# Designs tried in a protein design run: peptides against a protein of PDB entry 1MQS. Part 136

Target 1, 223 residues: chain A of PDB entry 1MQS
Amino acid sequence: ILKMLFLNKDLNNNDNITTITDDIFNQQEIIWKVLILDIKSTATISSVLRVNDLLKAGITVHSLIKQDRSPLPDVPAIYFVSPTKENIDIIVNDLKSDKYSEFYINFTSSLPRNLLEDLAQQVSITGKSDKIKQVYDQYLDFIVTEPELFSLEISNAYLTLNDPKTTEEEITGLCANIADGLFNTVLTINSIPIIRAAKGGPAEIIAEKLGTKLRDFVINTNS

## One batch from the design tools (peptide; made by RFdiffusion4, then SolubleMPNN)

Design b2_p23_2_s2 (from b2_p23_2, 14 letters changed)
Fold by OpenDDE base, seed 2:
Structure b2_p23_2_s2 (fold): chain B 223 residues (1-223), chain A 23 residues (1-23)
Amino acid sequence: as target 1 above (223 residues)
Amino acid sequence: SKEMVEKYLLKRSKEALEIIKKS
């Protein structure tokens, strides 16, 4: 999160949040930015950072993406929002209106290829692709309650997976989302897990997808 | 390792940005 707030620059993360923010505040010129959030990312930010931390990171104002926001054409913006069509459309609209000087886009979870292509297409039409400075998939899309227990907080996941009326397509999509979240969790924890899942159900599908993602990650990182 | 994760994310980010700029 702090890395995101500092435009994904390399930070010395060996210290606590306060020390990191203080060090950066003292050593570097502060670039003032706008932070744009959604409901989910607001909860995430609030769980980790204090208001003073945001100020020290150069966040002059923060707002919800769906709220009416005043244009600040000379100020760079950081988006930290869910990878949805709605949010993409809003970002593109903000780009069209020259609402900010630069756009640093961080999605709270993995951006599907189709949405990336949609974003790219819409941005191309605006002719303002040069204002898009970064696009990141964030890996912090889970809530840690205990060191050994966490939740992806996917709404009604259990109910959906166990509802006989749920279509195969819906199950497949949900399993993909869960696998993405688990993969991001693995990246965040920085530990490769032993995957255990019940056979013959959605858990097995998720496990297979996660295994594939982990294998791809290892291959791509070692190359 | 942390470095591996960062490299992976950076690579993914660069790819995404490239797609956006080429379109």
Scores: peptide ipSAE 0.123, ipTM 0.721, DockQ to the pose 0.675
Fold by OpenDDE base, seed 4:
Structure b2_p23_2_s2 (fold): chain B 223 residues (1-223), chain A 23 residues (1-23)
Amino acid sequence: as target 1 above (223 residues)
Amino acid sequence: SKEMVEKYLLKRSKEALEIIKKS
């Protein structure tokens, strides 16, 4: 998250949030930025950072993407939002209206290719692609409730997985979503876990999917 | 490792930007 707030520059990650923000504050001129969030990312940010941390990171103001926001054409904006068609459309509209000077787009999870293509197409039409400086998948689609406890905040996951009326397709889809969230969590904490799951249920399916994703990730990053 | 994650994210970011700029 801090890396995102500092425009994805390399940060010394060996220090706690306070030390990092203090060091940056002391060593570099603060670039004031606007932070654009959605409901999900707001919860994520709030679970990890304090308001003072945002200020130290140069965030002058933060707002919801769906809210009416005043133009700040001389101020760079950091978007940290879910990878949805709706959010893409709003970002493009903000781009069209020259709402900010620069656009640093960070999606909370992986952006599907079709949505990326849609974003690209819409941006192309605006002729303002030069204002888009970054597009990152931040992989922070989880809520930190405790230092060692994460929640994906998937609505009715337990009920759906345990409802005998739920179809195999629905279960598979939900398990895939959960696995994606867990994968993102793993990337965020920068630690490859040993996966433990109960056998014979959805947890096993999730574990298998997660394991595959992790293996693929390791292979792709080592090549 | 942190480096591995960063490399992966950077790669994806570059690819995304290229797609946006080439479109």
Scores: peptide ipSAE 0.135, ipTM 0.731, DockQ to the pose 0.725; fails the geometry check
Fold by OpenDDE base, seed 5:
Structure b2_p23_2_s2 (fold): chain B 223 residues (1-223), chain A 23 residues (1-23)
Amino acid sequence: as target 1 above (223 residues)
Amino acid sequence: SKEMVEKYLLKRSKEALEIIKKS
């Protein structure tokens, strides 16, 4: 998260958040930025960072993506939002209106290719692609409630998976979302787990999807 | 490793930017 706030520059991660922010504050000129969040990312950031940490990172103002925001055409913006069509449309609208000087886009989870293509197409129409400086998939699709406890915050997952009225398509979709969230969690924690799941149910589907994602990741990074 | 994750994310970021800028 701190890396994101410093425009994904390499940070010495061996130090405490406070030490890192203090060192950066003392050694480098602070670039003031706007931080744009959604409900999900707000919860994530609030669980990890203090208000003072944001200030030390050069965040002058933070706002929700759906809120009306004042134009700051000379200020760079960091987006940390869910990879949704709605958020993409808002980002593009902000780009079109020259709301900020530069756009550093960080999605809370993996951006599907179809949405990336949509983003690219819309940006192309604006003719302002040069203002987009970064597009990162952040793997923080979870909320940390305790040091060793996290939640994917998927509403009614248990009910949906156990309701006999739920369609196979709905189950498959939910399992995919859960697998994505778990994958993101694994990458964030930087530890590859041993996956164990009961056979014959949604857990197996999730495990298989997660396993595939992890294998693909390992192959792509070792390559 | 952390380095592996960062490398992966950076690669994806570069690819995304390339797609956006070529469009």
Scores: peptide ipSAE 0.178, ipTM 0.768, DockQ to the pose 0.691; fails the geometry check
Fold by OpenDDE base, seed 1:
Structure b2_p23_2_s2 (fold): chain B 223 residues (1-223), chain A 23 residues (1-23)
Amino acid sequence: as target 1 above (223 residues)
Amino acid sequence: SKEMVEKYLLKRSKEALEIIKKS
């Protein structure tokens, strides 16, 4: 998250958030920028960062993507929002209106190819693709609820997985979504987990899917 | 590793940008 706030530059993550922000602030001229969030990412950011952390990171203003926002054509914007058609349309509209000087787009999870193509097509029509500076995805897909506990905030996951009326297809789909979220979490926190799951249930399915994703990730990155 | 994650994200970002800019 901090890396995102500093336009995905390399940061020394060995220190706490405050130390990192202080060091960066002292080492270089602060770049003031706007942070655009949605409801999900707002909760995520709030669980990890304090308001003061945002300020120290150069976030002058933060707002919801669906809110009416004043144009700041000379200020770069960081979007940290869900990869949805709605959000893409809003971003493109902001681009059309020259609402900000530069656009650093960070999706909270993996951006599907179809949505990427839609984004690309719409941006192309505007003729302002040069303002799109970054497009990142697969960021934090969880909310910290307790020091050592987090939630993916998947609606009714427990109920769905334990309802005898739920089809196997539905379970499989949900497990895949959970695994995706966990995978994104791993990428975000930069830690390869030891996976522990109860045997004989959905947890095992999720663990297997996650394990596969992690293995594929390692193999594909040649690590 | 940190490097691995960064490499992965940068790769995806680069690909996305290329698609956007070439469309």
Scores: peptide ipSAE 0.121, ipTM 0.724, DockQ to the pose 0.681

Design b2_p23_2_s3 (from b2_p23_2, 16 letters changed)
Fold by OpenDDE base, seed 1:
Structure b2_p23_2_s3 (fold): chain B 223 residues (1-223), chain A 23 residues (1-23)
Amino acid sequence: as target 1 above (223 residues)
Amino acid sequence: SKKMVDNYLLKRSEEALKLIKES
């Protein structure tokens, strides 16, 4: 998230958020930016960052993507929004209207190819593709509630996994979804975890699936 | 590793941007 706020530049993540923002602020001239969020990303940002952190990162103002926003044609914008057709259309409309000087687009999760192609096509029609500086996929399928605790926000996961009426197929499907979310979390936090899971239950299944995904990732990225 | 993740995300970003720029 902090990396995104600094236009996806390399950051030393060994320090706390405040130290990082202070160091960057002192090392270079602050670039003031607008941060465009949606409901989901707002929750994510709020769980991780304080208002002061945003200010120190050069965020002069933040708004919801669906809100009526005044043009700031001389100010770069960071979009951090869900990869949806609706959000893409809004971004393109903002581009058409020259609402901001530059567009740094960050999607909260993986952008499907079809949506990327749609974005590309719409942008090409505008003739303003040069204003799009970045398009990043993020993998924020989680909400941080505590430093050591996060949630994937999968509804009724506990109930489903512990309901004796739940079928094996349903459990397997849910475990796969959880593993996917955890995998995305790993990518987001930029750290390969040591997996701990209770034996003999869904947690073990999830751990195995996650382990496989991580191993595959490591193998594929090293090849 | 951090480097691996960064490279992965960067690659995807570059591909996406390329598609947008060349469309």
Scores: peptide ipSAE 0.204, ipTM 0.785, DockQ to the pose 0.686
Fold by OpenDDE base, seed 4:
Structure b2_p23_2_s3 (fold): chain B 223 residues (1-223), chain A 23 residues (1-23)
Amino acid sequence: as target 1 above (223 residues)
Amino acid sequence: SKKMVDNYLLKRSEEALKLIKES
């Protein structure tokens, strides 16, 4: 998400949100932009970022795509919305009306080919294709549900992870097993989670492994 | 790998943008 907010530039994923935003804020000129969301992506954003994080990322204002929005022809816009015909039509209408200076379009999941072709066709008619700067599939179509606690019932996991005699290889192996268990659980529940973990420990390793597995799954499913 | 995912997404983005620009 942060990568998207910074126009899909490479970011160091090893840093927490605060560190990333602070570093960018201190080292780079902030590009102020508008963030356009829908109901689903609003839930995703709100679960990951705070208002202050958005501000630090240069988001001056965020609005729903279906809301009446004032023209800001000198301000770039980031769209983060579901890949639907309705949203495409709205984006194209915004393009026609010169609502923003530049359009960075990010879909929450994979845009079907037919919709991409429709977008392309409509944009071509406007003659303003140069204002479309990005079109990304972000694969951030998370189903936000009520929090639940569960156990994988892995014997001695806590002891093993906290024993100073445990080797890095053993920790890595155990983390992989935990990640596999979590992955299977996620697939069983049929919900892609937002992953949160403490930095600098086994939890981070597990989170990274799980994240990779989930990303791979999403990519393979949408291929 | 993370790199693989990033490359995949970038490739898709480039293809999408190309289609838009060439239409």
Scores: peptide ipSAE 0.220, ipTM 0.792, DockQ to the pose 0.415; fails the geometry check
Fold by OpenDDE base, seed 3:
Structure b2_p23_2_s3 (fold): chain B 223 residues (1-223), chain A 23 residues (1-23)
Amino acid sequence: as target 1 above (223 residues)
Amino acid sequence: SKKMVDNYLLKRSEEALKLIKES
């Protein structure tokens, strides 16, 4: 999985996931990418990686393949999805619409020859085959009962938070919205998490806001 | 070995990419 997130470059480190991601994060220029998943692959990713691991691997945003996704024409995309006709059609449609700059396609299992030929034919029709950079069979079709990775589906959150032109007011507003979403999630799953956030950035703001909301909630419910 | 598997997957990926590029 980590190899895939680094565009299938060789990772010669036998260390654990955390050590690998830390080393790469500290030593190499991070290529920011979008990660496109389906329901099945989301479960697989959730079983192996934490959200922080994705960030350290250069995944700026992740989305479900069937969800409406904002175009990021200057950002490369990693697809990690089931080898189905439906997913192929969506990938080709994304290609047609110039949704991303480059396409790194990874299937959770072996892509049948007929589907590969279909993909090739459809890509050929678009005239944009140069944007397809990789096609891999990852063989990571694991069944996981409870996925731990989810999205709040806030459009352009990462771009907004990292754009130098974004105002402090805009950042504060977005952080508040994110905190609200996380709070709602916590209430829905009926579990109070330990909050961890990087210092000195939007994550800390979100963590503080969420912490306040949770504390207030606990106080009000125990009274 | 892990190396053999990696080589196999790489070969398959190259073949797939070739098919796409030549289609």
Scores: peptide ipSAE 0.224, ipTM 0.799, DockQ to the pose 0.202
Fold by OpenDDE base, seed 5:
Structure b2_p23_2_s3 (fold): chain B 223 residues (1-223), chain A 23 residues (1-23)
Amino acid sequence: as target 1 above (223 residues)
Amino acid sequence: SKKMVDNYLLKRSEEALKLIKES
Protein backbone atom coordinates (compact mmCIF):
# COMPACT_ATOMS: atom_id res chain seq x y z
CA ILE B 1 0.00 0.00 0.00
CA LEU B 2 2.76 2.44 0.86
CA LYS B 3 4.49 1.61 -2.38
CA MET B 4 1.34 2.61 -4.21
CA LEU B 5 1.14 5.88 -2.33
CA PHE B 6 4.66 6.65 -3.46
CA LEU B 7 3.80 5.94 -7.07
CA ASN B 8 5.01 2.35 -6.90
CA LYS B 9 8.61 3.21 -6.21
CA ASP B 10 10.75 0.69 -4.42
CA LEU B 11 10.63 1.08 -0.68
CA ASN B 12 12.59 -0.53 2.09
CA ASN B 13 9.99 -2.66 3.83
CA ASN B 14 12.26 -3.82 6.60
CA ASP B 15 10.96 -1.11 8.88
CA ASN B 16 7.53 -0.49 10.29
CA ILE B 17 5.18 1.84 8.49
CA THR B 18 5.90 4.75 10.80
CA THR B 19 9.63 4.50 10.30
CA ILE B 20 9.24 4.29 6.55
CA THR B 21 6.99 7.32 6.35
CA ASP B 22 9.21 9.30 8.67
CA ASP B 23 12.31 8.51 6.69
CA ILE B 24 10.71 9.43 3.41
CA PHE B 25 9.22 12.57 4.84
CA ASN B 26 12.58 13.69 6.10
CA GLN B 27 14.73 12.67 3.18
CA GLN B 28 12.61 13.32 0.12
CA GLU B 29 10.44 16.05 -1.20
CA ILE B 30 6.81 15.17 -0.79
CA ILE B 31 4.72 14.98 -3.91
CA TRP B 32 1.20 15.95 -3.01
CA LYS B 33 -1.43 13.68 -4.49
CA VAL B 34 -5.12 12.95 -4.43
CA LEU B 35 -6.22 9.46 -3.45
CA ILE B 36 -9.37 8.08 -5.06
CA LEU B 37 -10.94 5.06 -3.38
CA ASP B 38 -14.04 2.91 -3.47
CA ILE B 39 -15.86 1.24 -0.61
CA LYS B 40 -13.72 -1.87 -0.69
CA SER B 41 -10.38 -0.12 -0.89
CA THR B 42 -11.41 2.32 1.81
CA ALA B 43 -11.93 -0.54 4.19
CA THR B 44 -8.58 -2.02 3.24
CA ILE B 45 -6.63 1.17 3.67
CA SER B 46 -8.34 2.10 6.91
CA SER B 47 -7.37 -1.24 8.39
CA VAL B 48 -3.69 -0.72 7.63
CA LEU B 49 -2.96 3.00 7.58
CA ARG B 50 -3.66 5.87 9.89
CA VAL B 51 -4.69 9.30 8.73
CA ASN B 52 -1.29 10.62 9.63
CA ASP B 53 0.32 7.97 7.46
CA LEU B 54 -1.62 9.20 4.46
CA LEU B 55 -0.55 12.73 5.13
CA LYS B 56 3.07 11.72 5.43
CA ALA B 57 2.74 9.91 2.14
CA GLY B 58 1.67 13.14 0.51
CA ILE B 59 -2.04 12.47 0.28
CA THR B 60 -3.62 15.88 0.51
CA VAL B 61 -7.15 14.63 0.08
CA HIS B 62 -8.90 11.33 -0.41
CA SER B 63 -12.37 10.73 -1.80
CA LEU B 64 -14.67 8.03 -3.03
CA ILE B 65 -14.64 7.49 -6.76
CA LYS B 66 -18.41 7.85 -6.97
CA GLN B 67 -18.44 11.12 -5.09
CA ASP B 68 -18.43 14.46 -6.78
CA ARG B 69 -14.87 15.66 -6.70
CA SER B 70 -13.48 19.08 -7.42
CA PRO B 71 -11.02 19.35 -10.27
CA LEU B 72 -7.38 19.65 -9.32
CA PRO B 73 -5.75 19.88 -12.73
CA ASP B 74 -2.28 20.47 -11.34
CA VAL B 75 -2.35 17.59 -8.87
CA PRO B 76 -1.61 13.96 -9.65
CA ALA B 77 -4.19 11.37 -8.67
CA ILE B 78 -3.80 7.86 -7.36
CA TYR B 79 -6.73 5.59 -8.00
CA PHE B 80 -7.03 2.53 -5.82
CA VAL B 81 -10.29 0.92 -6.85
CA SER B 82 -11.90 -2.35 -7.88
CA PRO B 83 -11.41 -3.43 -11.48
CA THR B 84 -14.95 -2.82 -12.69
CA LYS B 85 -16.48 -1.35 -15.80
CA GLU B 86 -18.09 1.34 -13.71
CA ASN B 87 -14.82 2.46 -12.17
CA ILE B 88 -13.08 2.43 -15.53
CA ASP B 89 -15.78 4.64 -17.00
CA ILE B 90 -15.43 7.08 -14.14
CA ILE B 91 -11.65 7.19 -14.51
CA VAL B 92 -12.00 7.88 -18.21
CA ASN B 93 -14.52 10.61 -17.52
CA ASP B 94 -12.11 12.16 -15.06
CA LEU B 95 -9.45 11.98 -17.73
CA LYS B 96 -11.72 13.64 -20.28
CA SER B 97 -12.46 16.46 -17.92
CA ASP B 98 -8.79 16.99 -17.05
CA LYS B 99 -9.69 16.54 -13.42
CA TYR B 100 -6.09 15.79 -12.46
CA SER B 101 -2.64 16.29 -13.93
CA GLU B 102 -1.59 12.65 -13.94
CA PHE B 103 -3.35 9.37 -13.38
CA TYR B 104 -1.81 6.52 -11.42
CA ILE B 105 -4.29 3.68 -11.59
CA ASN B 106 -4.09 0.81 -9.11
CA PHE B 107 -6.70 -1.90 -9.13
CA THR B 108 -7.43 -3.83 -5.97
CA SER B 109 -7.27 -7.10 -7.87
CA SER B 110 -6.28 -8.40 -11.28
CA LEU B 111 -7.70 -6.46 -14.20
CA PRO B 112 -9.39 -8.75 -16.72
CA ARG B 113 -8.15 -8.49 -20.28
CA ASN B 114 -11.51 -7.36 -21.58
CA LEU B 115 -11.61 -4.47 -19.14
CA LEU B 116 -8.04 -3.52 -19.96
CA GLU B 117 -8.93 -3.39 -23.62
CA ASP B 118 -11.97 -1.30 -22.82
CA LEU B 119 -9.88 1.10 -20.79
CA ALA B 120 -7.32 1.32 -23.56
CA GLN B 121 -9.94 1.99 -26.18
CA GLN B 122 -11.68 4.68 -24.19
CA VAL B 123 -8.43 6.38 -23.27
CA SER B 124 -7.37 6.32 -26.89
CA ILE B 125 -10.52 8.13 -27.91
CA THR B 126 -9.80 10.93 -25.45
CA GLY B 127 -6.40 11.60 -26.95
CA LYS B 128 -5.02 12.04 -23.44
CA SER B 129 -3.23 8.75 -22.95
CA ASP B 130 -0.09 10.63 -21.97
CA LYS B 131 -1.70 11.45 -18.65
CA ILE B 132 -1.99 7.78 -17.74
CA LYS B 133 1.27 7.11 -15.97
CA GLN B 134 0.67 3.73 -14.35
CA VAL B 135 -1.73 0.82 -14.38
CA TYR B 136 -1.11 -1.67 -11.58
CA ASP B 137 -2.86 -4.68 -10.19
CA GLN B 138 -2.50 -4.28 -6.43
CA TYR B 139 -3.91 -7.67 -5.52
CA LEU B 140 -5.46 -6.53 -2.25
CA ASP B 141 -8.65 -8.52 -2.48
CA PHE B 142 -8.90 -8.89 1.28
CA ILE B 143 -9.61 -7.01 4.48
CA VAL B 144 -7.10 -7.10 7.31
CA THR B 145 -8.83 -7.44 10.66
CA GLU B 146 -5.93 -8.65 12.78
CA PRO B 147 -2.20 -9.03 12.23
CA GLU B 148 -2.55 -12.68 11.31
CA LEU B 149 -6.17 -12.70 10.22
CA PHE B 150 -7.81 -11.50 7.03
CA SER B 151 -11.05 -11.98 5.16
CA LEU B 152 -11.84 -12.07 1.46
CA GLU B 153 -15.31 -10.75 2.28
CA ILE B 154 -17.07 -13.14 -0.05
CA SER B 155 -20.72 -13.02 0.85
CA ASN B 156 -22.22 -16.15 2.37
CA ALA B 157 -19.42 -18.40 1.25
CA TYR B 158 -19.95 -20.93 4.01
CA LEU B 159 -23.68 -21.06 3.49
CA THR B 160 -23.36 -21.43 -0.24
CA LEU B 161 -20.79 -24.19 -0.03
CA ASN B 162 -22.82 -26.14 2.50
CA ASP B 163 -26.25 -25.69 0.98
CA PRO B 164 -27.36 -28.96 -0.59
CA LYS B 165 -29.22 -27.00 -3.23
CA THR B 166 -26.07 -25.36 -4.51
CA THR B 167 -25.09 -26.65 -7.91
CA GLU B 168 -21.69 -27.98 -8.83
CA GLU B 169 -21.20 -25.06 -11.16
CA GLU B 170 -21.90 -22.61 -8.39
CA ILE B 171 -19.48 -24.37 -6.07
CA THR B 172 -16.81 -24.42 -8.74
CA GLY B 173 -17.30 -20.75 -9.45
CA LEU B 174 -17.12 -19.79 -5.81
CA CYS B 175 -14.04 -21.91 -5.24
CA ALA B 176 -12.38 -20.20 -8.17
CA ASN B 177 -13.17 -16.79 -6.73
CA ILE B 178 -11.79 -17.78 -3.35
CA ALA B 179 -8.65 -19.16 -4.92
CA ASP B 180 -8.18 -15.94 -6.86
CA GLY B 181 -8.52 -13.92 -3.71
CA LEU B 182 -6.04 -16.06 -1.85
CA PHE B 183 -3.61 -15.91 -4.74
CA ASN B 184 -3.85 -12.15 -4.78
CA THR B 185 -3.27 -12.10 -1.04
CA VAL B 186 -0.15 -14.20 -1.42
CA LEU B 187 1.24 -11.84 -4.02
CA THR B 188 0.41 -8.84 -1.90
CA ILE B 189 2.24 -10.10 1.18
CA ASN B 190 5.14 -11.43 -0.88
CA SER B 191 5.07 -14.81 0.79
CA ILE B 192 4.55 -18.23 -0.71
CA PRO B 193 2.61 -20.25 1.82
CA ILE B 194 2.40 -23.89 2.64
CA ILE B 195 -1.16 -24.77 1.79
CA ARG B 196 -3.15 -27.00 4.11
CA ALA B 197 -6.78 -27.90 3.63
CA ALA B 198 -9.28 -30.44 4.81
CA LYS B 199 -9.74 -33.34 2.45
CA GLY B 200 -12.92 -34.18 0.59
CA GLY B 201 -14.53 -30.77 0.45
CA PRO B 202 -14.45 -27.31 -1.07
CA ALA B 203 -11.32 -26.46 0.87
CA GLU B 204 -9.40 -29.09 -1.03
CA ILE B 205 -10.69 -27.76 -4.34
CA ILE B 206 -9.61 -24.27 -3.38
CA ALA B 207 -6.22 -25.50 -2.24
CA GLU B 208 -5.60 -27.26 -5.51
CA LYS B 209 -6.62 -24.24 -7.54
CA LEU B 210 -4.43 -21.99 -5.46
CA GLY B 211 -1.52 -24.38 -5.72
CA THR B 212 -1.80 -24.40 -9.47
CA LYS B 213 -1.87 -20.62 -9.62
CA LEU B 214 1.17 -20.35 -7.42
CA ARG B 215 3.11 -22.91 -9.40
CA ASP B 216 2.26 -21.16 -12.63
CA PHE B 217 3.32 -17.87 -11.14
CA VAL B 218 6.66 -19.20 -9.96
CA ILE B 219 7.36 -20.79 -13.30
CA ASN B 220 6.50 -17.65 -15.21
CA THR B 221 8.52 -15.36 -13.00
CA ASN B 222 11.57 -17.60 -13.07
CA SER B 223 11.55 -17.96 -16.85
CA SER A 1 10.40 -13.59 -3.58
CA LYS A 2 9.70 -9.91 -3.14
CA LYS A 3 11.77 -9.13 -6.16
CA MET A 4 9.99 -11.81 -8.09
CA VAL A 5 6.58 -10.43 -7.26
CA ASP A 6 7.64 -6.88 -7.96
CA ASN A 7 9.04 -7.84 -11.33
CA TYR A 8 5.89 -9.68 -12.23
CA LEU A 9 3.63 -6.80 -11.30
CA LEU A 10 5.88 -4.32 -13.02
CA LYS A 11 5.83 -6.35 -16.19
CA ARG A 12 2.06 -6.51 -16.12
CA SER A 13 1.81 -2.79 -15.56
CA GLU A 14 4.18 -2.06 -18.40
CA GLU A 15 2.23 -4.27 -20.74
CA ALA A 16 -1.01 -2.63 -19.72
CA LEU A 17 0.44 0.81 -20.18
CA LYS A 18 1.83 -0.12 -23.56
CA LEU A 19 -1.56 -1.28 -24.70
CA ILE A 20 -3.12 1.97 -23.53
CA LYS A 21 -0.49 4.10 -25.22
CA GLU A 22 -0.62 2.24 -28.49
CA SER A 23 -4.37 1.87 -28.84
Scores: peptide ipSAE 0.220, ipTM 0.797, DockQ to the pose 0.699

Design b2_p23_2_s4 (from b2_p23_2, 14 letters changed)
Fold by OpenDDE base, seed 3:
Structure b2_p23_2_s4 (fold): chain B 223 residues (1-223), chain A 23 residues (1-23)
Amino acid sequence: as target 1 above (223 residues)
Amino acid sequence: SEKMVNELLLKNSEEALQIIKDS
């Protein structure tokens, strides 16, 4: 919880909350933030933090997600809310209205695949994806760094790759398509990237395919 | 508000504790 309030930076877990907040307050410039909660997360936060702790963490205002909130376009926002369609729609609406400068989204539990796809689609339509800096749940750790982020515009890619019912053939085919898209992107920007991928899944397959394509291209071009 | 936080502290649920542990 405290890690979330400091934008998911690593903290020393050996100290109590007060010591951590005091140290940060004294050593670094405080980034003032808005904290947006729902009923469930409010109970969670209140069980471990006091109002003074929130202030020391840089939380200038905390509100319920369903409550009418004043725009603070120059202030970053931390959402800590349940992964529901309703909350996602509200977050997207806040994004559309430029209610805050940056959006750090933390879901209280696992975000279902269909809702993740919905969130991604809605955010992409707004053209303001650069304002979404982080999305977290118990299983997802995603940080967005613009302008180094782009989309291949492949529909339902996440669902396909993570659905246990998806066949190996379907996964292999999709990985090939993704690798082709990445290869074309590399050629377009005229820069060869360092490729990093998680082991034991589709990402590794994609990385291997892309690496092969790049090696073949270099060999053929230099010959 | 501070009052709200204090009221919620009295409603500690096992679910809230689990969420904290999982976070």
Scores: peptide ipSAE 0.011, ipTM 0.326, DockQ to the pose 0.015
Fold by OpenDDE base, seed 2:
Structure b2_p23_2_s4 (fold): chain B 223 residues (1-223), chain A 23 residues (1-23)
Amino acid sequence: as target 1 above (223 residues)
Amino acid sequence: SEKMVNELLLKNSEEALQIIKDS
């Protein structure tokens, strides 16, 4: 994974993640990049890397491929996504829209020939094949899960969020506080969280706020 | 685990890139 984040340069795999990132950080100029993930690859990344690892790898922003992403036409992008027609179409659309300056595509598993040809054909039509710098296949069939249970010890949070008498403003405020707590926890443990939330409720609000905080932190740290 | 992930990385698909360029 680190190899991918460093644009698939040869890395010494004999060292631990920290040593590798430190060595690269000290020896080479960091190329700032965006990282595009899907649900599966997010889980993979979260299982093996810490927030600080991404930063040291030059990842300024990471987002889901299906999310609306702001264009960064002067920034190279690393895609680490499943080899699906849907993802290919999105990548091509991003290419068409000049979403990023360069495209480093890494599939989480083997790309079938038919999909490769489809990708090639679509890219050819755009006339922007020069922006595709790399295409890698990978095989990742495992996720290392070390469950950690945390409590923010916010009194009556559940009750407050589920009380019909609670105002939207109060809910929003509480969600912000929860997100802050989670953010601090993330920073403390230096681990990238897998953020999943039920739709249409406070959990989604919290998830969005937390995501924003994490992104902002990474961006600001790069500044 | 990270080491395992890295070991599972395939080489850059030069063929894939060539196909893309030739299409």
Scores: peptide ipSAE 0.018, ipTM 0.460, DockQ to the pose 0.281
Fold by OpenDDE base, seed 4:
Structure b2_p23_2_s4 (fold): chain B 223 residues (1-223), chain A 23 residues (1-23)
Amino acid sequence: as target 1 above (223 residues)
Amino acid sequence: SEKMVNELLLKNSEEALQIIKDS
């Protein structure tokens, strides 16, 4: 998150958030930015960062993407929003209206190819592609509730997984989603976990899927 | 590793930008 707030510059993730922000604040000129969020990302940011952290990161103002926002044509904007068609359309509209000077787009999860193409197409029509400075798929589709506890905020996950009426397909789909979320969480934490799961249930399925994803990731990155 | 994650993110961004530029 801090990396994103600093326009995806390399940061030492081993340091405390406060230390990082203080060091940057003291050593570098702060670029003031607008942070554009949605409901989900607001929760994510709020769970990890304090208002003071945002300020130290150069966030002068933050707003919801769906809210009416005043133009700040001389101010760069960081978008941290869900990869949805709606959000893409709003971003493009903001681009069209020259609402901000630069656009740093960070999606909270993987942007599907079709949506990326849609974004690209719309941006191309505007003729303002040069203002799009970054497009990142973030891996922050989780909420940090406690230092050692997080939630993927998947509605009714427990109920769905434990309802005997739930179909195998539904379970498999949900497990895949959970595994994706966990994978993203692991990437964010930047530590390969030892996976422990109860045997004989959905947790095992999730663990296997997650394990596969992690192994694949390690193989691909070490290559 | 942190480096790996960063590289992945950078790669994704670059690809996305390239797609945008090529469209």
Scores: peptide ipSAE 0.020, ipTM 0.463, DockQ to the pose 0.677; fails the geometry check
Fold by OpenDDE base, seed 1:
Structure b2_p23_2_s4 (fold): chain B 223 residues (1-223), chain A 23 residues (1-23)
Amino acid sequence: as target 1 above (223 residues)
Amino acid sequence: SEKMVNELLLKNSEEALQIIKDS
């Protein structure tokens, strides 16, 4: 998320958010930006960042994508919104109206190919494709409640895993879903974790699945 | 690795931009 707020440049993520924002603030000139959110991404941002963090990241204004927003044609905009047709249409409309100087588009999850093509087509028609500077998928499948605690918010996960009536297939499926969510989390954090899990239970299964996914990712990326 | 994750994200962005440019 911080990377996004700094136009997706590499950041030292070894420190806490405050330290990172302070360091960046002191090291380079702040580029003031507008942050456009939707309801879902607002919750995500609010769970991770404080108002002061946004300010230090150069966010001068933040608004909901569906709100009537004043044009700021000389200010770059960061969109952090769900990958929906509605949001795409709004972004394109904002582009048509020259609402901002530059557009850094970040989707909260994977953008389907059809929507990407739709975005591309609409943007091309405007003749203003040069204003689109970035298009990213964030793969946000988690919520942060505390600095060291996050949740995938999978409903009834604990109950399902501990219910003796749950089948092995159901457990395996749930573990796979959890591993997928964790994998997306890793991508979002942009850091490969050391995985630790209790032995002899679902946590171990999840850890193994996640480990395999990460290893496969590394292998496939290196090849 | 962290580098690989970053590369993936950048690649996705570049691909998206290329699609936009080619449209």
Scores: peptide ipSAE 0.018, ipTM 0.425, DockQ to the pose 0.634

